# Peptides against a protein of PDB entry 8HF1: the designs that were tried, part 118

Target 1, 320 residues: chain A of PDB entry 8HF1
Amino acid sequence: NVMLYATKPTEVMVSFPHQEQVLTVTRLISAEIEKFYVSLDLMNIGVQPIRRSKSLQCLRDPSKKSFVKQLFNDFLYQMKEYGIYAASIAIISLIVEFDIKRRQAETLSVKLMHRTALTLCEKIRHLLVQKLQDMTYDDDDDNVNTEEVIMNFSTPKVQRFLMSLKVSFADKDPKDICCLVFVERRYTCKCIYGLLLNYIQSTPELRNVLTPQFMVGRNNISPDFESVLERKWQKSAIQQFRDGNANLMICSSVLEEGIDVQACNHVFILDPVKTFNMYVQSKGRARTTEAKFVLFTADKEREKTIQQIYQYRKAHNDIA

## One batch from the design tools (peptide; made by RFdiffusion4, then SolubleMPNN)

Design b2_p18_2_s1 (from b2_p18_2, 7 letters changed)
Fold by OpenDDE base, seed 2:
Structure b2_p18_2_s1 (fold): chain B 320 residues (1-320), chain A 18 residues (1-18)
Amino acid sequence: as target 1 above (320 residues)
Amino acid sequence: DEEEFKQLVEELFSEDLI
């Protein structure tokens, strides 16, 4: 029950230019992933035994090839939507995932498939880090984590988001901050979390102000060791946010299913609001006095976004 | 920078339109 408390949040829209950052590195990475897909389609991994987990609700374990392609497609999306700095963080999550899957592989062919994917991720990481270093003229990995490097290698959307955080929270008391950041995809939570850790650490006005955490939606697919770790992480992250030990929480849209999160004074929607339910549930978290609900829109989509939010407001007022 | 950023921030539908 989202108690409709009477205090409507101030709704804010931040516009950003639609720039397709056509970097040579992003084209090279996309071409390397496409070549890898051709190679992956030619790999004979045999008929994978369908582990009938006795739980009727476990959706078919996606084909091991389809899962590999999904992870790289999600990475390509993150690189496009958030920039090459965010991509340098996102690729680490793929490295970890493919190394786990390589170690858990029951067949030599599956082990080789995950090893080949891992080798591609290491190459992509090197290309991304090299491009970040091109700005600093220094080989020190710490120099790629500056506010300037993060801003210059982020998309206009992420730049406006980081500016919004700095303007909203610079030199504030950490106890007075309760912030949610909504993103569409579960993997974006980890990527934006890693980006924010580095940005906050490199930004003196935020270093002792913001403590981020993230929640990944439950993957109903596998009761494997990963799902236990993810569940432990979720419980710890939620508890830290409730206790005030974390004051910024990054969430995917999967929060819809009744995560008891406290009332927040700031809610940021980093990705487009696609549904009325997402609008109502995310806005319904901004429940303190003077709460802000902040949307991000590309300039070209501004009018369409305004019309969509107007329709959602009208529909919400007709139910209230 | 802060003033330029404030110009990019729009309040969606002030109470005067309800």
Scores: peptide ipSAE 0.305, ipTM 0.801, DockQ to the pose 0.161
Fold by OpenDDE base, seed 3:
Structure b2_p18_2_s1 (fold): chain B 320 residues (1-320), chain A 18 residues (1-18)
Amino acid sequence: as target 1 above (320 residues)
Amino acid sequence: DEEEFKQLVEELFSEDLI
């Protein structure tokens, strides 16, 4: 009986200063979104042409406005949590979504609502790009994707995460790397993926070392809302990670027990661990002999984070 | 830079954190 001693990963905590970056551009963007919400509440998106009961019509109109507000609230969260550089990538996803919704609009009033949201996103994108260019001597869009610009316009959390990647993986063999990065929100996977592509391309020590991919968790809402394209993308991303064509995977959900992913040597938790299940399942992916499980915490929340992780360890040891 | 990062890294299994 070879007791397969389940190799416990080394658990690491990285602290970062809690700085609210109150930039003038961030205040201006927030004020423009609030003005848009006032305008959106006043918009009569009219009775949709489908002869359904008056009650169903009154329920549909709030849902479309609420979805628009949700996307902008998620954007504001990403700008606050990850910084201006990540926000410049996140806004592109809103532009794509509102353009699709504008094309699919069943009424002129709904089409106008999505057009107004799209125009606001284009204005926000311009304000963000202009602020990134203020540090570049050249007006060329290609010059905003430098290591320096990415670091300066990222939050302390993202700065410490990027430094952790550089120290952990600089000049290593790509075959020796199997890394997972967990984030809380679905939209964060895509913006952190875009940020990492630009950071890796601008950082010589990581160029050709890290090949990132992202996977969006299955919506707990019916598989009917997952586009055929999203399902194909998820399957392709997982296959690339299994085949070693990608060595860093960004995920918003704990990979359910049924996703056979090879034993990882690094697991990063970029956002706060909110549940015992998230802790156990994410840590359970760090299975190599020298595996690292890395947490990020604000200095102000350090003691609270330590106490919470201690409680999760105790509860896990009582079950094992 | 690597030493500064090492100072920011706390092993959560250090006996002082248990």
Scores: peptide ipSAE 0.026, ipTM 0.658, DockQ to the pose 0.166
Fold by OpenDDE base, seed 5:
Structure b2_p18_2_s1 (fold): chain B 320 residues (1-320), chain A 18 residues (1-18)
Amino acid sequence: as target 1 above (320 residues)
Amino acid sequence: DEEEFKQLVEELFSEDLI
């Protein structure tokens, strides 16, 4: 019994400089969100009746304020971690969500809360787009989607990720590519997907080479909040990737459990590997003979990352 | 750009690092 030790993927680390992008626009946006939180805390939305859903775990915030704060905190995280270009895409998802919640509001006070949040999102969108246009000579919104604008308004991590894609996949046959990109947060999947669509369209060497898709895991917190549209999108995205109609899939870490996806030749980990399970499940998708497993680390966290991956590799070898 | 980028890419735990 020759245990064919499945050839372990080549593990690659890409370092990036720790830049705190202290842009005036990011400070202004953060200050506007903080002012909004103070205003939000003063809003009397009334005690929402605790609908006893049979699932014990949906402690709905009786004010629905926590959900609003969560979306803005996730946006602030994306702006910090991925840059202002990614933030310009992320804010559209907040606009869509707050417009849905505004229309679904059971009370005038809740409707006004979501309207105020929506007005802030439109202000943030305008500030972001205006800043992206500072590099364009033309006032046309389409000019902000160039390779140059995407690169210049992305964090060093995202710049190195995009460079890694360009170097890895430029002028390759689309059929020879099976790529996974893992991110920590659910909202990051859609944000990075939108960024990649624009980057691939603006980069001739990747145009018609990479066809991205994204997938978000089931929300265990509320199956009732998963729109029928989101569940249809997830099924369609998986099927497109299985059928080869998409060759790059963006996944959150919650998806590592129970996705039956084919063996991939590239796995990118865009966010820090926080658990042994994440390391094993993501690396375990890189199963071709020439498979690459690519990590991104800040220079300051390089040694800590190396030590952590060494411990995970050792623990994995002791179990295998 | 590509050569500068290649210098930022390191193989983790290649046989030469053990």
Scores: peptide ipSAE 0.209, ipTM 0.753, DockQ to the pose 0.163
Fold by OpenDDE base, seed 1:
Structure b2_p18_2_s1 (fold): chain B 320 residues (1-320), chain A 18 residues (1-18)
Amino acid sequence: as target 1 above (320 residues)
Amino acid sequence: DEEEFKQLVEELFSEDLI
């Protein structure tokens, strides 16, 4: 039980300015998604057969529309919280998902719905990539993956996170690094993983130092939607991290699911700590006295964050 | 800047945060 470990990591807070990215491209993308929702609500996709698979209270949206809206809402969240560079990676996950669903569609109307969603995702991808290219004189897709482009098109939170990695790990021995990065959402793991791969590759001081991997939580909402590939990938990722072949692991809520990861010397909490369990479980991975537990907070939320962590620390000490 | 970043790192519940 992670709660039983007397963990005394150094608790660190990194503040960042609250900046909403007021880009014309983000407004255009939001408006196109809103327009798509109006069109989606007007689509007659018929009554889908509820496959009574007995065991899973998977609220399979019988309309399939709420799932489409959920993916775009998750994308909009990632664009807002992590920036347009992260959004350019996040949109690829939507493209892949909607292409799979388009191919698996049981009806022509559902196929058309996923095709329309896919067409919108491709449009969004082009708008994002074009905006990233505004800093590059070269039309080569690889040229948008520079440290400068990544930093300039990331939110202040992500900028501070990337600087935290650079300061913490530049020119270090990879074997001395065991890092966890906690995020709230499953889709954020893939997005931040892709961002980190590009950032590490573009940053000489990190290129041979950090080997990232990610773990998505088991989709408790529908294990039937966990592709055999996702389950194999999770097992491989965990094993690589245990074997030291990966030294940075991005996680969403994975510890609540009983996935045992090793003790780490760095734990980054990229998203707000919303629950006592998240605090105890994430902090409980920083088991050494030299371990760092790093929080990110907007300046405007600093005091509220401190008070919340104080309450969690007190509650933990009252139980331990 | 690395030094600018170090200045943005605060220890939680340091004497300056209480």
Scores: peptide ipSAE 0.039, ipTM 0.695, DockQ to the pose 0.165

Design b2_p18_2_s2 (from b2_p18_2, 8 letters changed)
Fold by OpenDDE base, seed 3:
Structure b2_p18_2_s2 (fold): chain B 320 residues (1-320), chain A 18 residues (1-18)
Amino acid sequence: as target 1 above (320 residues)
Amino acid sequence: DEEEYEKLVKELFSEDLI
């Protein structure tokens, strides 16, 4: 009985300076979204024709408005946590979502609401792209996707993450790489995927080394809200990662026990570990002999993060 | 407890990836 000693991964904590990027453009965008919320609250989306009391009629209007506010709040979070470059990619996802909702609108008032949200997203996109172009001598959109522009308009967390990827994987054989990147939010997966595609393409040492994919976790609420297209995409992305056609996978959920993913040699946790389950399951994917489990922490939160990891290690050793 | 905590701190920062 060769007890396969489960090789414990090497745990590494990368620290980054806490910088609030107080750019004029981020303040302007936040102010435009707040003005839009005031206008949105005043919009009469119309009474759905169900004969219910005046108090209950006011209660059905909030779900569609609440969803619009949620998407913009998620965008503001992406801009704050990952920077202006990541925000320029994140806003495209909002444009696509509001265009779909505009086309699916059952009423003229709902159609107008989604059109107004879409017009705001297009204005925000223009402001972000214009700010990225301020560092480029040429007005060509293709010149905005350089390693320098990506680094300068990313938060210190994202800068340290990209540097960690470059140091870890520069000029390596793609076959020797099996990397997972965990993020907290579903929309962050697409945003970081788009950022990584552009960064890898602009970094010669990584261009033929890293092939990224992303997987959005299943929505816990209902498989019925997952589009057939989204389920097909998830299945295809996992298969490409299993076949070695992709060697870096970005995910927002802990890959549930049922996703047979190969033993990974690198696991990056880009966002703070909030739960014991997240810690154990993500660490449990780093199974090779020289596997690395990399955490990112702000300098200000370093001590709190160490104490939390200590408690999780103790709790894990008491169960094992 | 304190010695195990100091050992954990040294372990987490032992590899400068950057």
Scores: peptide ipSAE 0.190, ipTM 0.811, DockQ to the pose 0.820
Fold by OpenDDE base, seed 5:
Structure b2_p18_2_s2 (fold): chain B 320 residues (1-320), chain A 18 residues (1-18)
Amino acid sequence: as target 1 above (320 residues)
Amino acid sequence: DEEEYEKLVKELFSEDLI
């Protein structure tokens, strides 16, 4: 009964400017993905054999094209919501996924489809890395992982989030920190994890203070798509966080489904709170005496966010 | 940068924001 714990964390709302980052590189990448979708729709990959797995709900798109489009749409979302630096990390996850799918392809046509997607991801990676290097005097790939490059190529939301971490945790004892970061999408967990690793390594005040982990939720679409590796990673990440070997956990909303995580002193909600359940479950993890619950909102959505949080608080108080 | 940082610090430590 998570609802009965009337721990009232201090609620904080951090505002950020709504900036549409209209970079030439982001327009070019979007146009290349759109051209790829036109080409993808024209590809004849044949009728895929309906593997009657016992789960009738695996109506796999008989073309597997929807999954390819989903990954690129999730990438475009991450590039828009988190910035070019986050996109440079997100594209690596697509490269890994398409290489796996290319190797697992049952037909030459499906193999070619995933190869074409992979070639596009490599081109996108090059365009992103080149843009990150434009601010560096040195052509070394490691020079793109500085605090300055991370901040300059992040969206205002991510900038405010990183600043909030620095202010909250600079030079603190790592044992006194138990932090959760909630994001909407499972792919964002990996992206923000990679961003935080690089940011913490480049920020002396957070180096050896924050040890991040991430947990991707169960993919409700198919238990057959949960690699044995993803399940092992989830169990290991949760155990490291319980044992204090990690003190910051990045989670999608799937922590709501009964993963027993310890009481935290900080909870950050990086993406908009869309449901009352998400609000109660995430806030219900901030259970220490001085716990903070931090929300991020665009300035244009501030009033709407305040009204929504007010309704959630009222509904929570009527149940408590 | 410094003024935005001070503003954010005031926001993060102001109990009265919500």
Scores: peptide ipSAE 0.025, ipTM 0.621, DockQ to the pose 0.098
Fold by OpenDDE base, seed 2:
Structure b2_p18_2_s2 (fold): chain B 320 residues (1-320), chain A 18 residues (1-18)
Amino acid sequence: as target 1 above (320 residues)
Amino acid sequence: DEEEYEKLVKELFSEDLI
């Protein structure tokens, strides 16, 4: 019996400066969303039938308005946490979602509500793209996808993450890489995936080294709202990662509950570790020899993060 | 930039910061 002593991964904490770069564009976007919320509250959409999905005891907030607000709040979070470049990708996810909801609208009032949300998303997209173009002096959308533009319009957290990928994986054999990137939110997976595709394509040292995929957590909300396309994408992405056709997987914390992913040599936690379960499940994926478990923390939150990780380590050792 | 990169390299290759 070779007790495979699971070598504990090396735990690394990368610090980043807390810069609230409050750009004028982010203030404008926030103000436009706030104005939209006032307008949204005044919209008469009538009484919406509560579709009780049989499987979820969780009363979905039957308010189609709250869902619209949630998506914009998630966008505002992504813009704040990841920066303007990531926000330019994140807004596309909102456009897609609201277009689906507009097409699925059972009433004219609900259809109009989603159309108004789409109009706001297109305005936000234009403001973001224009701000990215202000740096390149070129009107071509392709010129906004440079390493320089991505870095300059990303938050310090994302900058440190991208630099960490470059340092860790530049000119390595793709076969020697098995990387997980954990994010908190479903929409962040798609956003960071799009950002990474553009960054890798713009970075010669990574272009033939990293092949990213993303896995959106199963929508705990309903398998009925998971498009057949999203389910197919998840299965394909997992299979590509298992087969080594993808060597970097972006996943939300919802994957902790039972996706059998191979042992990884790198695990990056891009968002704060909020729960003991998140810590154990994500760290538990770093199982290879010399595996790295990398956390990102703001300098101001460093001590608090260290204390929290020590508490989680202690709790894990007391249960093991 | 270079100092920040060197700091990051040092952080990523440091043994057990936590």
Scores: peptide ipSAE 0.098, ipTM 0.757, DockQ to the pose 0.101
Fold by OpenDDE base, seed 4:
Structure b2_p18_2_s2 (fold): chain B 320 residues (1-320), chain A 18 residues (1-18)
Amino acid sequence: as target 1 above (320 residues)
Amino acid sequence: DEEEYEKLVKELFSEDLI
C-alpha cells in the first residue's frame, strides 16, 4: 500500500473589505421587486393541478408563484453578493426562464403572470445597463464589458476573485491549469460563468489561457423536472473538463454527490464554507504537488473564518 | 488600485497566512 501522501494543498485566505454598495439603483430594483410581489399575491392563477411526478414522493410542485418569487430572490441575492455587473448577467437568465414558462403556460392567467415577471426583468435589465454605461466616460464604446467596468461594478469579493485569477494564471500554458470554482447556489454558476467569459475576453493575459465551463447540479427537488437539455449540457461540460477542452469549472455543492473530476491544481471557494463536508470534499480536489486552496472572507469575518477552518483542519486530522 | 493588487499578491503568495 503506497500511501500516496496526498500532497496537502497550500491553503490561502484572501480578505476583502465589507462594502455594502449602497447604490440608488439597487434600492430602486429591490423596491420594484417588492411592489411586484404585492401584485403577484393578488393575481388569481386558479388551482394548480398537482402533477403527480412518477416518483412516489408527491413533492408539491412549488406553486407557480413560489417559483417566480424564488427566481427574483436568487437575483436579489446575486446583486448583493456579486454586484451590479453580475446582476446584469443574472437578469438575462431570469428573462430566458420566464419566456420559456410564458410559452409553456397552459392557462391565460399563468401566461399573464409570467409576462408580468418578464416585463419587470426587462425594466431591471435597462436600469442595470444604464448604470453600467453612466460610468463609462467614453461616450463612444457601448461596450460595458471592459475589465474596468467589470471591476468597478463588482463587489470587493468578486474583485479579489478576479484579481486572484489574473495573478494565478496570467500568460500560463492552458494545459497546466485545472481550476475549480465553488459557489453556494446553482444560479450563481451561470452568473459567474457569464462574468468570467466577459472578464477573460477583456483581459489579454487570460484570453487564450482560461476556458471556463459551469456545472449546475441536479435539482435535488425533482430530477424529473430537469430538462433533457440541462442533463445533456451538464454531461457535455464535465466531458469538456475531463478532455482538457475546459480548464476552469464553476460548480455548486453538487461535486459532493459523486462527480468524478480529475485532480485540480487550483480550488477557489467563492462563497463561505458552511459545512465540514464541503471543506473536505472541495479541498480534496486540490491534489497536485503545487495545488492551491483559496478561500475568500470579509475582513469583519476573518477571525471567525480562521477559527472555523482551524476546527475543520483539526476534525479532518482526527479522522485521517 | 496598485496597493490592493500588491496586498493580494502578498496574500496569495504568503505561505504563512493560514
Scores: peptide ipSAE 0.029, ipTM 0.695, DockQ to the pose 0.098

